# Designs tried in a protein design run: peptides against a protein of PDB entry 8HF1. Part 61

Target 1, 320 residues: chain A of PDB entry 8HF1
Amino acid sequence: NVMLYATKPTEVMVSFPHQEQVLTVTRLISAEIEKFYVSLDLMNIGVQPIRRSKSLQCLRDPSKKSFVKQLFNDFLYQMKEYGIYAASIAIISLIVEFDIKRRQAETLSVKLMHRTALTLCEKIRHLLVQKLQDMTYDDDDDNVNTEEVIMNFSTPKVQRFLMSLKVSFADKDPKDICCLVFVERRYTCKCIYGLLLNYIQSTPELRNVLTPQFMVGRNNISPDFESVLERKWQKSAIQQFRDGNANLMICSSVLEEGIDVQACNHVFILDPVKTFNMYVQSKGRARTTEAKFVLFTADKEREKTIQQIYQYRKAHNDIA

## One batch from the design tools (peptide; made by RFdiffusion4, then SolubleMPNN)

Design b2_p13_7_s3 (from b2_p13_7, 4 letters changed)
Fold by OpenDDE base, seed 4:
Structure b2_p13_7_s3 (fold): chain B 320 residues (1-320), chain A 13 residues (1-13)
Amino acid sequence: as target 1 above (320 residues)
Amino acid sequence: EELEPIPELELEV
């Protein structure tokens, strides 16, 4: 039903240079995580009693080691794709999660495993913050949250994204803005949200214009694992966006067919469009007459991205 | 139908 009434939004591209930030700090952090994985594999945590909840065919690794590795792999992805500034925010989410898991540990060995992971996260946080401070010539201003620091320590993709927001929304009425930002991964929503809060606060032209929120899709993992707090927060964030109290929403899933979100005038696809379904559903949220659908691509992948979008346009026109 | 080109977003302020 969403397909029938979609005004065709203007599709726009933003190209960015493929620059691998080969910082010494990123190599050091990656090497410390790899050393930790070797240590983690040697940890004897014992066989945990499998709580047979009927619905988890996904065997939660009875070792809980796979979950620890997943969080660090998601962190490494965010550091690579969004830069060290975004990584400094992402690591805080790992610290919070490992502290919760440490407190919930049923055994001393599992408690020690999460404590070791937490100690590594604190070391990584220190290395990232120190590197962000190295550009502040003023020894007295511990404020790593300036526009300059955010831009200099972000990947070209994130730099062009922030510039695109500034060009699109500077000095506009907040009521005239309804923006969606799509990202690939659940954890990226919170990371980019934290980055945007700091960027908007450091950018005078955006401070009273953009009010961001984030939404993580329902876990494909049983709704029983979503904390009551996370579910309440998600409902509140969606309601704020519906009420116009937030005008920019970051999301990782195309809002499943049941989340009624108002017609948006801007849709940003920050990460590559991997599926036709993602293309149609995300584009189908840009429903105003002047709606923009903004795609981000590396210069090296620009031609391939354009051809893929043309294939998706053709396939969409053949179904419509 | 010729597919309309995808313009680049001008980021020059």
Scores: peptide ipSAE 0.358, ipTM 0.838, DockQ to the pose 0.715
Fold by OpenDDE base, seed 3:
Structure b2_p13_7_s3 (fold): chain B 320 residues (1-320), chain A 13 residues (1-13)
Amino acid sequence: as target 1 above (320 residues)
Amino acid sequence: EELEPIPELELEV
């Protein structure tokens, strides 16, 4: 009986400098969002029509204002964690969402609330794009999607991630690549996907090598709120990755909930591993003989991260 | 059991 030693993936670490780049533009954007929250709290959106289901007379739907604040808070998180370039992609998703909500508004007051949010997003987009253009010396090249602009306006974590992709995949056969990229938040998947599309297109060594897709997990709150479009996109993205038409998949932690993705040769954990479950499930996707499991850590948190991974290794070996 | 060290990925800077 040849015990097929299950080839454990090689765990590898990438360190990055902990730099809080507090730019003037990020402070201005944060202050404009805070002013908007004060104005939003003063808005009378009136009595919301009772959704036909359960009898609870919640006359005020705090959920509509709460949802607007959630989207801007998720945007502020992405700007802090991934940088100004990633924020310029993230703000487009807010513009699309608020325009949909504005068109679907049942009352003039709710329509006005979403219109005010949309106007703020357009102002934020202009401030971000203007800051990306400040580095282009050539007045004629409106192309903010260069490798240099992406790198200079990304956080050290994102810079080291992009360098790790270039070192790992430059001039390789696309068929030999099956890569997963894990991020903590659902909205980060689409933001990092848009950033990777532009980076791969601007990088000659990667443009014919990497074909990215993204998968947002199911909203735990209600499958009924997932648009038919989002469900179709998820099924199409998974199928393209199974068929080999895509070889890099960006995922939130929700690959945990029973989406059968094939065995991968590379797994990148872009955000901190916060739970034992996340560690086991993400590592459990790296199943090829030469599979790599790549972790990202700030230099200041390196020792603590190593100790946490050793605790997870021990706990995993005690269950196996 | 000696815990296998986690190597750092050499990034050409």
Scores: peptide ipSAE 0.359, ipTM 0.836, DockQ to the pose 0.809
Fold by OpenDDE base, seed 1:
Structure b2_p13_7_s3 (fold): chain B 320 residues (1-320), chain A 13 residues (1-13)
Amino acid sequence: as target 1 above (320 residues)
Amino acid sequence: EELEPIPELELEV
């Protein structure tokens, strides 16, 4: 019963402009993915032998086409929500996944499908990196990982998030920081982690202050889908955060699984709070007397967000 | 109980 002694954290809001910067590159990438979906639908993959892998997911898509589409849809979501810099990191995760699946392919048709997906991912990566390089006026500095490039190619939400980190933690003692960053999607954790590593490294005021980690959830559907590597990473990341070797943890709604993460002094909710449970659980991690619970909202959704938080506060007080 | 307002985080812009 963790209810009793939670000092109510100070709830703070960060507003960001709702600007859908539709870059030409994002339109091109979206069009290439849509063309690929048409091609994918025409691919005869055959009936895959139902390998009795106990995982219900292998039973749900005998073609494995839906999974390929899901990964690209997840990528498109990240590109839209976090920007093209985040997308340049996100696409690497797709490349890795499709290369693994290409190697593990049981049939030539499945191997070809994953190869085609991989080829598209490499094309997308090239388009993204080229666009990031367009800002580097110095032909000699291939370094697309500058603070300027990260900021310019991030969405207003991500820009305000990075600014919020800088304002909150610039030149502070790393020991005084215990920060959680909540994101909606599992795949976003790794993407934002990569973005933060590059941002922190490029930002002198944060370089020796913030040490990020990320935690991905268990796939709710089967513990068997967690690779041994993912489980090892999660355990290590949690332990580093517990030991103070990491002071910023990026997590999805996974804290529902009763992973006892320490009392934090900062909790950032990067994505919209969609449920009362998410509100209570995330807020319940901000337990220090000076704890801040920081919410991000688009300007157009600010009033709606405030009203929703007031409803959640009321509901929380009625249970306490 | 008057619900405490949610302040904006001051970001140096």
Scores: peptide ipSAE 0.362, ipTM 0.838, DockQ to the pose 0.803
Fold by OpenDDE base, seed 5:
Structure b2_p13_7_s3 (fold): chain B 320 residues (1-320), chain A 13 residues (1-13)
Amino acid sequence: as target 1 above (320 residues)
Amino acid sequence: EELEPIPELELEV
C-alpha cells in the first residue's frame, strides 16, 4: 500500500478588472446581427421532410435557423468575453462553417440562408480587421498580429492570461512545460488557439518555448456534426501532446469524458469553475510535485470565487 | 483544518 501522497497542486488566483470595453464597432456588429435575425425569421425555408433517420437530427429545428442563431450568439459571447482581436479569429470559423453548409444545402432556400449568413460574416470580419488596423501604420494583414495589437484589443481576462503565460514560461526549456488551458465553450478552444499562435509568434521569449494545440471533446449531442476531419484532428492533437510535440493544450470542459492526457505541471482555468466535477477533473490533471492550478476571476467576483474554491477543497478532502 | 489561502499570481514584470 504505497499511499502515493498525490502532491496537491498549488492553487493560484489571477484577478482582472471588470471593464466593459464599449467599442462603437461591437455595438454596430451586435445591431447588424439583430437586424439579420429579423430577416432570418422572415425567410421561408419550407418544411424540411423529416427523414426517418433514427439519428438525433429528428430533434433539430427543420428550418436550421436555430443553428445559425446559435453560431452568431456564440460569436457575440466570444467578442464580449475575449475581445475584438479574439472575435477577428472567431469570425473565420463561422465563415468556414457557413460556406460548408451553403455547399451542402439540399434546397435553394437553405443555400440562400447560409449565403446571407456568410455575407454578414464577411462584413463583420471587415469591420473587425479595419478596427485592428487603426493601431497599425501599414495596411499589411500581418501587422495586426503584433503583441501590442493583441493586448490592446483583448479583454482584461485575456490580457492577464497572456501576462501569466509570459511570467510562467518566458525563456524556459520547452521539455519542462506541460500545460493545460481549460475554457467553457468548444468554439473558444480554436479561437484562443489562434490568438496564442499569433501572440507566441510576436513574443520572442515564448516563440521557441510554447507549442500550442487545441482539442474539442466529443460532440455527444450530435456525432453527425463531427466531420471525419474534426475527429482525426482531435486524435492527432492528443497524440502530439502525448509525444511532447505540443506542450500547451487548450481544451473545453469535456475532460468529464476521461480524456487520458499525461500529468501536467500547469493547469489554467480561463473561464469560471461552474461545477465540483469540473474542479476535481481539471485539478486532477496537475499531478507533478510543483504543479500549479491557476484560476482567473473578475475582481468583483473574487471573494465569491475564493469561497466556492474553499467549498470544493473541503468536499474533495471529504471524499479523497 | 485551516484552508490555505489562495495566493495571487504577481504579474508585475
Scores: peptide ipSAE 0.361, ipTM 0.837, DockQ to the pose 0.727

Design b2_p13_7_s4 (from b2_p13_7, 4 letters changed)
Fold by OpenDDE base, seed 3:
Structure b2_p13_7_s4 (fold): chain B 320 residues (1-320), chain A 13 residues (1-13)
Amino acid sequence: as target 1 above (320 residues)
Amino acid sequence: EELEPIPELELEL
């Protein structure tokens, strides 16, 4: 019996400086969102009808106000964790969502609420884009999507991640690359996807080497809330990654057990590993002989991260 | 500020 020693992936830890980017623009944006929440709480939008699903479970439609606050809280998280450049991409997704909801509004009061949210998003977008342009000395067609602008307006974590991609994949054959990037939150997948498209297009050594896609894990919330468009996108993205038309896939840490993704040679964990299940599921995708499993940690959390990974390794070896 | 080269893939844990 040749015990096929399952080739364990090489585990790598990349440290980054803990720098709180306290920019005046981020404080201004946070203060404008807080003022908007006070105004939102005073808005009378009426009683929302409870939609009965076919399954007799009254899915309480989340209050339309609570959903608006969730999207702005998610945006504030993106701005803090990934930086101003990532926030400039994230705000476009809010603009699209609020414009759809404004058009679908059943009442004038709900239409006005989504219009006010949209106007705030447009103001935030302008403040972010203006700040990205303040570093370009040339008065002309300032492409804010340069490698330099992306790096300067990203958090140290995102800077080290982008550098790790450049070092790992510069001038490689696209066919030899099968990369997964794990993030904690579903909305981060789309934000980091947009950032990577612009970064790859601005970085000659990665042009035609990396083709990114993103996949949002299924919500444990009823498949009735997933748009037909989201389901079509997920199926298309998975198929492109299986066919080798995409070689980098961004996933939320909620890899439901049902996504049959091929064995990968690189797995990046962009956000902190919070659970043993996340560690085992993500590491279990790095299955090639020379597979790398890359973690990112703040310098201040380095020792605690190392101890946690050793505990997870021990627990994994005791189950195997 | 030159972004310090990613220090060598620190500790193979």
Scores: peptide ipSAE 0.022, ipTM 0.656, DockQ to the pose 0.067
Fold by OpenDDE base, seed 2:
Structure b2_p13_7_s4 (fold): chain B 320 residues (1-320), chain A 13 residues (1-13)
Amino acid sequence: as target 1 above (320 residues)
Amino acid sequence: EELEPIPELELEL
């Protein structure tokens, strides 16, 4: 029981300025997604055969439209919370997903729906890449993946997170690093992973120091839709982190799902700690003698965040 | 025990 171990990691709070990156491009993208939702609601995808029901009753599958909206809503969240650079990576994940769904579509109407979603993602990708290129004088795709571009097009939270990684891990031995990064959402793991790959590659002090992996929690709502590939990938990522072939693991809800990872010397909580369980479980992974537990907060939410942490500390001490 | 700021992150901006 992680609650019973008196882990006393050093708790660190990193403040960041509350700045909404309200760019014209983000407003345009949001408006294009909203227009798409109106069009999507008008689409007749017909009646879908329920393969799992012994009933020959074809039902209208609202879940297919709901899934499309969920992916775009998650993308909009990532764009808001992590910035345009992270959004440029997140959109690629949507492109891949919608192309898979388009190819797997059993009906022409469903195929067309996923094609329309894909076309929107390609337009969004173009708008994002153009905006990243506005700071690069060179048309080369490699020039959008510089430390400068990543930092400039990231939210203050992500900027402070990247700086915290640089300060914490610059020129260290990779073997001495066992880092967890917790994020709230499943798709954020992959987005932040892609961002970190590019950041580490562009940052000489980290290039041979940090080897990231990511892990998404199991979709308890629909375990049957988890591909065999996703399960194999999760197993491989955990194993690489256990074997020391990866020293930074990005996680969503993994600890709540009973996935055990080794004791870590660094735990970063990139998103707000929303539950006592998340606080205890994540803090309980920082188990080494000099372990750091790092929290990020907007300056405006600093006092509220501190009070919440003190409540969680008190509640933890009352149980221990 | 107060949450320690990372002072180094305040100085580089």
Scores: peptide ipSAE 0.044, ipTM 0.737, DockQ to the pose 0.225
Fold by OpenDDE base, seed 1:
Structure b2_p13_7_s4 (fold): chain B 320 residues (1-320), chain A 13 residues (1-13)
Amino acid sequence: as target 1 above (320 residues)
Amino acid sequence: EELEPIPELELEL
């Protein structure tokens, strides 16, 4: 029960401008994905035999097309919410997944579907990397991972988040830092982790201060369906965070049950707080006397966010 | 454009 600790963290709101930077590259990528969906709908992949595939998802989508569309929709969300730089990292996760699915394909038609998806992902990756390189005078791949490139190709939300990390931690002892970063989506954890690794490496003030890890929430599906690798990664990441070998943990809001993460002095909520449970659970991790609970809001949603936080505070005080 | 450091990134609620 997270409710037992009387120490309320200082609640902080960081506002960011609502800029839909609709870059030409983002429009091109979206149009290529939409063209791919039309082609995907025309693909005859046959009815998959109901083999007891160990994932309930394989039982729910006999065509496996909905899963392909879900991954691309998740990517489009990532690109919109976090920017082109984050999208360049997110697309690699799709490439890996589609290559695995291509190799595991039971039919030639399914193999071809995943191959076509993979080819599109490589095209998208190239378009993203090329756009990141447009700011670098040097054609070297290492030049796309600078603080400047990361900041310029990140959304205002991500820019404010990175600035808040820099301001909060530049002069702190790594041992005094226990930071959580909550994101809504499971795939965002890995994407923001990759972004943070590159940002920390490019930012001298943070390079020896922040050691990030990420934790992918349990799928709401039985622990029996988690890959052995994912369970090992989660256990290792949590242990590193407990041992102080990592001082920043990125986690999805779906961490409802049973992961006893230590009391933190900083909790960042990168995505909107959509539920009272998310508010209470995330805030309940900021338990030190000097703990900060940092929310990010678009300027347009600021008033609505404040009202929602006051409602959650009231509801929390009525239960406590 | 240099992102001017917004002096108060953090507003207390």
Scores: peptide ipSAE 0.038, ipTM 0.704, DockQ to the pose 0.086
Fold by OpenDDE base, seed 5:
Structure b2_p13_7_s4 (fold): chain B 320 residues (1-320), chain A 13 residues (1-13)
Amino acid sequence: as target 1 above (320 residues)
Amino acid sequence: EELEPIPELELEL
C-alpha cells in the first residue's frame, strides 16, 4: 500500500499566468464544431437494431452521437488547456478514431455520421497546421516541429512544463532519470506524448536524454474500445519503463489502480490535483533520494492550490 | 499572436 511509506519528496509549485489565448483560429475551430453539433443533432441515425452485442457501449449510446460529441469536447479541452500545437497532435487521434468507427459502422447512417466527423477533423487539422506554418517560411510539415513553434503555440502551463523538463534534465545521464508525468485525461497522455517526442527531437540537450512513453488507464467502461494493439502497447510501454528503456512515463489515473512502477526521482503533475488519493499516490512514486514532486498552477489559483496541498499534507500526516 | 516565454515562478512548498 503506497500510503504507508513516508515519502518526503521536495514539493515544488510552478506558477503560470492565466492567459486566455484569444486566437482567431481557435474561435473558428470552436464555431465549426458547434455548427457540426447542430447538424449532428438533426441526423436521423435511426433505431439501431439491438444486436445483443455484449458491448456496454451499445447500451449506453445506441445513436453513437454522444461519443462523437465527447471526442470533440475532449479535443476542445486539449486545445484550451495545452494550446494549438498540442491540438494539432490531438486531432490526429480523433481522425484515427473516426476512421476506425467509419469502417466498423453497421449502418449507412452511422457511416455517414463518422465520415462527416472525419471531414471536420481534417479541416481542423488543416487550420491548425496552417497556423503553425505562419511562423515557418517553408511549407514543409517537418518545420512546424521546432522548439520555437512548439513553445510559441503552447499554453503558459505547457511552456512551463517544457522549461522545467529542460532545466531538470538537460545533458543528464539517461540512467539517472526516472520521471512520471501525470495528466487527468486518457487522451491527454497520447497528445502530450506526441508533443514531447517532437520537443525532445528539436531540443539537442534532451534528444539522447529523455525517452518518453505513455500509459493509458484501463477503460473499465468498454474493453472493446481497447484494440488488441492498444493493450499490447500499454504492456510494452510499462515493460520498457521498468527495464529502463524509457525514462519518462506519461500516465493518467492508472496509478489509482495500483500499477507497480519503480521508484521515481521526478513526478510532474501537469493537471490540477483533484483528490487526496491522487495526491498521495502520485507523490508516493517520488521515492528516491532528492525526489521532486512538481505541481503546476495558474497564478489566479495559486492560493487555493497551496491551501489544498496543505490540507492534503495534514491529512496524510494524520494517517501515516 | 505568439506566446512569449514568461519568467518561471517556482515555489518550494
Scores: peptide ipSAE 0.044, ipTM 0.653, DockQ to the pose 0.081

Design b2_p13_8_s1 (from b2_p13_8, 7 letters changed)
Fold by OpenDDE base, seed 2:
Structure b2_p13_8_s1 (fold): chain B 320 residues (1-320), chain A 13 residues (1-13)
Amino acid sequence: as target 1 above (320 residues)
Amino acid sequence: MIEPIKEIELEVP
């Protein structure tokens, strides 16, 4: 019971400037996705054969269009919250997903829908990569993965997060590090993982220090073949973190799902703490004597964040 | 007394 152990981690709040990265490229991408939604709503995907539901009601499967919109909405969120560099990684995940769905499509209409989504993702990828290259004098793909490019095309929140990692872990023994990074959304885990891989590789002080992994919550909604692969990958990632082969783990709401992660010395909350349970559970993982619990806040939300933390601390002390 | 949260400002180089 994580609530019963009085973990007294050092709570740290890192402030960052509220800067909305209003780049022309982000507006163009958003407008292309909106145009695509209009086109998607006009697409007749027909009646899908319902495998295994006892209701012979030929429901147009709005779930397939809804899933496509969900992925693009999650991408738009990642682009806004983490920046263009993170978006360049996030779009690859959409490309992979839509290619899988295109190959698994039982009907030509569904295959065409996923192909159209994939074509849009490739266009978005080109727009993002071109924008990353505009700051690099060399046309080489390797030049977009520098510490400088990652920092310049990341949101102030992500910049402060990366700097917090550098300051916290530069030239440390990898064995002394047990770090958790909490994010709100499932797809953010993979995006931030890819960003961290590139950042760690480009940062000499971290390349032999941090070995990241990610874990994604089990979406119990689809028992599809994807769920078996994801389950195998989650088990492997958790095992690598337990064995010390990974020392930084990116998590979504996985702690709420009862995945037991070891006691950590660092816990970073990259996204706003929305619930008391999230606060207690994430803080409850920072169990070592010198454990740090690090929060990020925009300057505009500083006072509100402080008040919320004090409310959560009070509520936690009243239960403990 | 609720201990104040430690605040850190990191300058981006």
Scores: peptide ipSAE 0.321, ipTM 0.850, DockQ to the pose 0.801
Fold by OpenDDE base, seed 4:
Formats: C-alpha cells, structure tokens, sequence
Structure b2_p13_8_s1 (fold): chain B 320 residues (1-320), chain A 13 residues (1-13)
C-alpha cells in the first residue's frame, strides 16, 4: 500500500461583489413566468393514468404541472446565479425538453400545456437575445457570442470564474491541464458548458488550450429514469476526459468515490460548498503538488465562507 | 496551525 501522500492542494478564495443586476428584462421574464404559473394552475389537464412505477417515491405529479414549474424555477435560478448570457443558453434546454414532452403527450390537454410552456420559452429567448444584441452597435453582426457580451451579461461570480480560467490557462499546453469545475445543480452543467464553449471560442489565448466536457452526476432517482442517451453521453464524456481529449470537466455532484478521474491540477468550486463531504471529495481530486482548489464567494458571505472552510480543514485534519 | 486561505481579487476589465 503506497500511501499516496495526497499533496494538499493550495486553497484559493476568489471574492466577487454582490451585484443584484436588476435588469428590466429579468423582471419582465420573472413576471411572465409568474403569470404563466397562474394560468397553469387553472389548466384542467384531466386525471393522468397512474403508471404504477414500482418506486413509490417518484410520484410523477399526475398533473405533470410540477415538472413544468420545476424547469422554469431551475431557469430562474440559472438567470439569477449566472446571468442573462447563461440564461440565453439555459432556455434552449427548456425549449428542447418541452418540445419532447409536447410530442410525447398522451392527451390533447397535456399537449396544449407543453405547447403553452414552449411558447413562453420562445418569448423568453427572444427577450434575452434582444437584450444581448443591445450591446452590438453593428446592426449587421448578430453575433452575441463575443468575449465582451459574455462578460457584460454574466454575474460577477461567472466573470471572476472566466477571468480565473484565462489567468490560469492562457497559452498553456493542453496536456498540462486537468481541470474540474463543480456546480450545485444538474442543469447548470449544460449551461456552463455552453457558456464555456462560446467563451473559449471568443478568447484567442484559450482557443486550442481548453476542451470542456460536462458530466451529469448519477441521479439519486433510480437508474431506470436515466435515458440510454444520457448514460452513453456520461460514459463518453468521462472517457474523453480520461484519454486527455477533454481537459476541463464540469460536474454537478462530487464524482462519487467510484469514478476514477485522473489526478487534477485545478478544481474550481463555482457554487457554495454546502457539506463537509463535498469539500473533502472535491478537494481530494486536486492531487498534484501544484494543485489549486479555487472557491468563489460573495463579499457579503466572505467571513462565513472562511469560517466554514477552516472548520472543514480542521475536521479533515482530525480524520486524515 | 491552520494556514490562512489565500485570497485573491480579480479585476474584471
């Protein structure tokens, strides 16, 4: 048993200003979603046949209304936490999901419900894209995917994350990079992945340096609900990261102790560390001598975050 | 002794 002396990574905290970007567009979008919830509650979709799924705990809301509300609540969270640019990517995922659900609808009433949700998503997409275009002075360049637009329409947290990537990885050899990015929520992985693709493509010093992938953690919901496509994607993404074909992996869960991921030299925690287990397991992926463990905190939460990290460090040193 | 966390502020251009 070679005790791999897990070299303790250098812990870095990046502070960011708490700016609630109260943009008129975000208020308009929130108000349209709230109006839609009132309309959704009034929709009579009939009694859905209770498919006796053997797992009693995922009572699919027989109305399917709860699932629709969940997706819009996840979108609202994304817009708040990551900004308008991230929201413009996140809304596409909702459009795709509601179009699938509309096509799979067993009743006309359920089909209409998903169609109404889809129509709202298209309206939201238009409002977001229009707002991103307001910074393009050239009426002819519909390209909202510039470094400037991404930065200006991202939250201070995302701005500091993108700058941290630029400073850390500009003009480096792709082979020397093994980076993990942890996010709290499953849907955030796809959104941040899309944002990073556009940012890397717009940033010359990161072009051909960073190749991102995303992995959605195993749903605590029975593996029976994971689509065959999602499982195939997850396996492919992990394999690309192991083979060095991808050097940045976005994850929503701490890679459970059984995902053998290579020793990473960078671990970014984009969202707050809520548990000791998340701290230990995410930090335990940064195993190189020069490894960095980077966390982001709002200035107003700085002291609380520092105290929490010191408590976690103490608890980790008492066990290790 | 618990070493202090390294703090950095990144200026956004």
Amino acid sequence: as target 1 above (320 residues)
Amino acid sequence: MIEPIKEIELEVP
Scores: peptide ipSAE 0.318, ipTM 0.851, DockQ to the pose 0.788
Fold by OpenDDE base, seed 3:
Structure b2_p13_8_s1 (fold): chain B 320 residues (1-320), chain A 13 residues (1-13)
Amino acid sequence: as target 1 above (320 residues)
Amino acid sequence: MIEPIKEIELEVP
């Protein structure tokens, strides 16, 4: 009995310089969002109609204001962690969401709240696009999607991630590629997907090689409120990845929830590995003989990251 | 012995 020793994936750590991109535009955007929060707290949106819960207490629904603040806080996080280029894509998702909420508003006060949020998003979009255009000779909006603009307006982490894709996959057969990219947050999946579409389209060595898709984890807060469209999109994206019509999948905690994704030859962890479960489940998808498991770390967190990975390796070997 | 993690530095052009 030759015990087929399950070939453990090759673990790779890519280091990047810890640079906080403190641009004047990012400070201006943050200050405009903080001013908007003060204005939002002063808005009287009235008593919201009770969703038919059997409790007769008129819950003043802070949920509509809290949801607006959550979307802007997630945007600020994406701008800090991934850069201005990623933020220019992320803001479009906020525009779409606030326009839907504005149209679905049951009261004039709630409609006005979402309209004010939408007006701020359009101002933020203009400030971001104008900053991306500072490197282009032509005023055409389409010219901001170059490899150079994407790289220069991305954080050092995102730059090293994009370079790792280029080095790993340049001029390869798309059939030989099965790649997973893990991110921490749900909204980051769509943002990094949009960034990768533009990067792949601007990079000749990747244009006919990588076909990305994304998957968003189930909303733990309300699985019943996942739109029928989001569930259809997830099912379609998984099916395209299983059929080989997509060869790169961006996902959050989706693989923790028991979504059956095929064995992959590449697994990238774009955000820090915070839990043992995330480490085991993500690494457990790199199952081919030459599989790579790639981590990204800031230079300042290098030693702490190495120690954490060795602790996770030990704990995994004690269970196996 | 736990095998050391392979480290890579990528130069950004």
Scores: peptide ipSAE 0.330, ipTM 0.854, DockQ to the pose 0.808
Fold by OpenDDE base, seed 1:
Structure b2_p13_8_s1 (fold): chain B 320 residues (1-320), chain A 13 residues (1-13)
Amino acid sequence: as target 1 above (320 residues)
Amino acid sequence: MIEPIKEIELEVP
């Protein structure tokens, strides 16, 4: 009955304005991806030999086209939800993935498909970087990683998150900080990690205070698809967080099973809480006496979010 | 100008 004595964290909601920054660049990028999907659907990549890899995923997408579309759809989501700055980091992950897939391609048609996807990602990267540089005097790539550029090209949600980190942790002892940041999607962990690294580096009050790490929840579907490198990295990241060498951990919501994450004093939920289990599991990590559990909500969704949290609290109290 | 954070404590009923 270990659930009974969890110190109830202070639950805080941070509201942000619902501003769809519909920048011309985001429309252009979306239109280029849509044109690419039309081209991708017309591509004959042939019948791939169903490698008898026991993974159910190889059975579901013999064409690998759906995987390409998934990565671009996840990128479009990140650009919409986190902004252009986050998108400039997210696109690098796509470039790396498509370059790996291009090198691993067994057929010329599949190699061409991944090459075309890679060329589109490079074009998107240039469009994003050019837009970030519009605020910089110098064409140096390092100059786009300023606090001002990060803040101006982030969504209101991300702006409020970064401000909340700054207010919460400015000039504090790193040892007094044990922070979790929950995000919905796997790819968002790495994107927000890269954003936080650059933000912390550009923010003197945080540079020696916050040491971020990220972890991706185990995709229960296939431990075989996690590269040995990814597993080693995850183990190292968790160990650094346990040893206090990292004090901020970004996690996907799929922390369903068995990672004993230490009692944290801060838990941030960057994305909407969609399930009761997410609420209970994430809140259950805020276990210190002064633990803060922070939710982010659009102003338009504030009332709905409050009602949903109240329902989750009631349901949790009825089970306890 | 980014507006200040509006934190609302979700009172425990």
Scores: peptide ipSAE 0.264, ipTM 0.813, DockQ to the pose 0.116; fails the geometry check

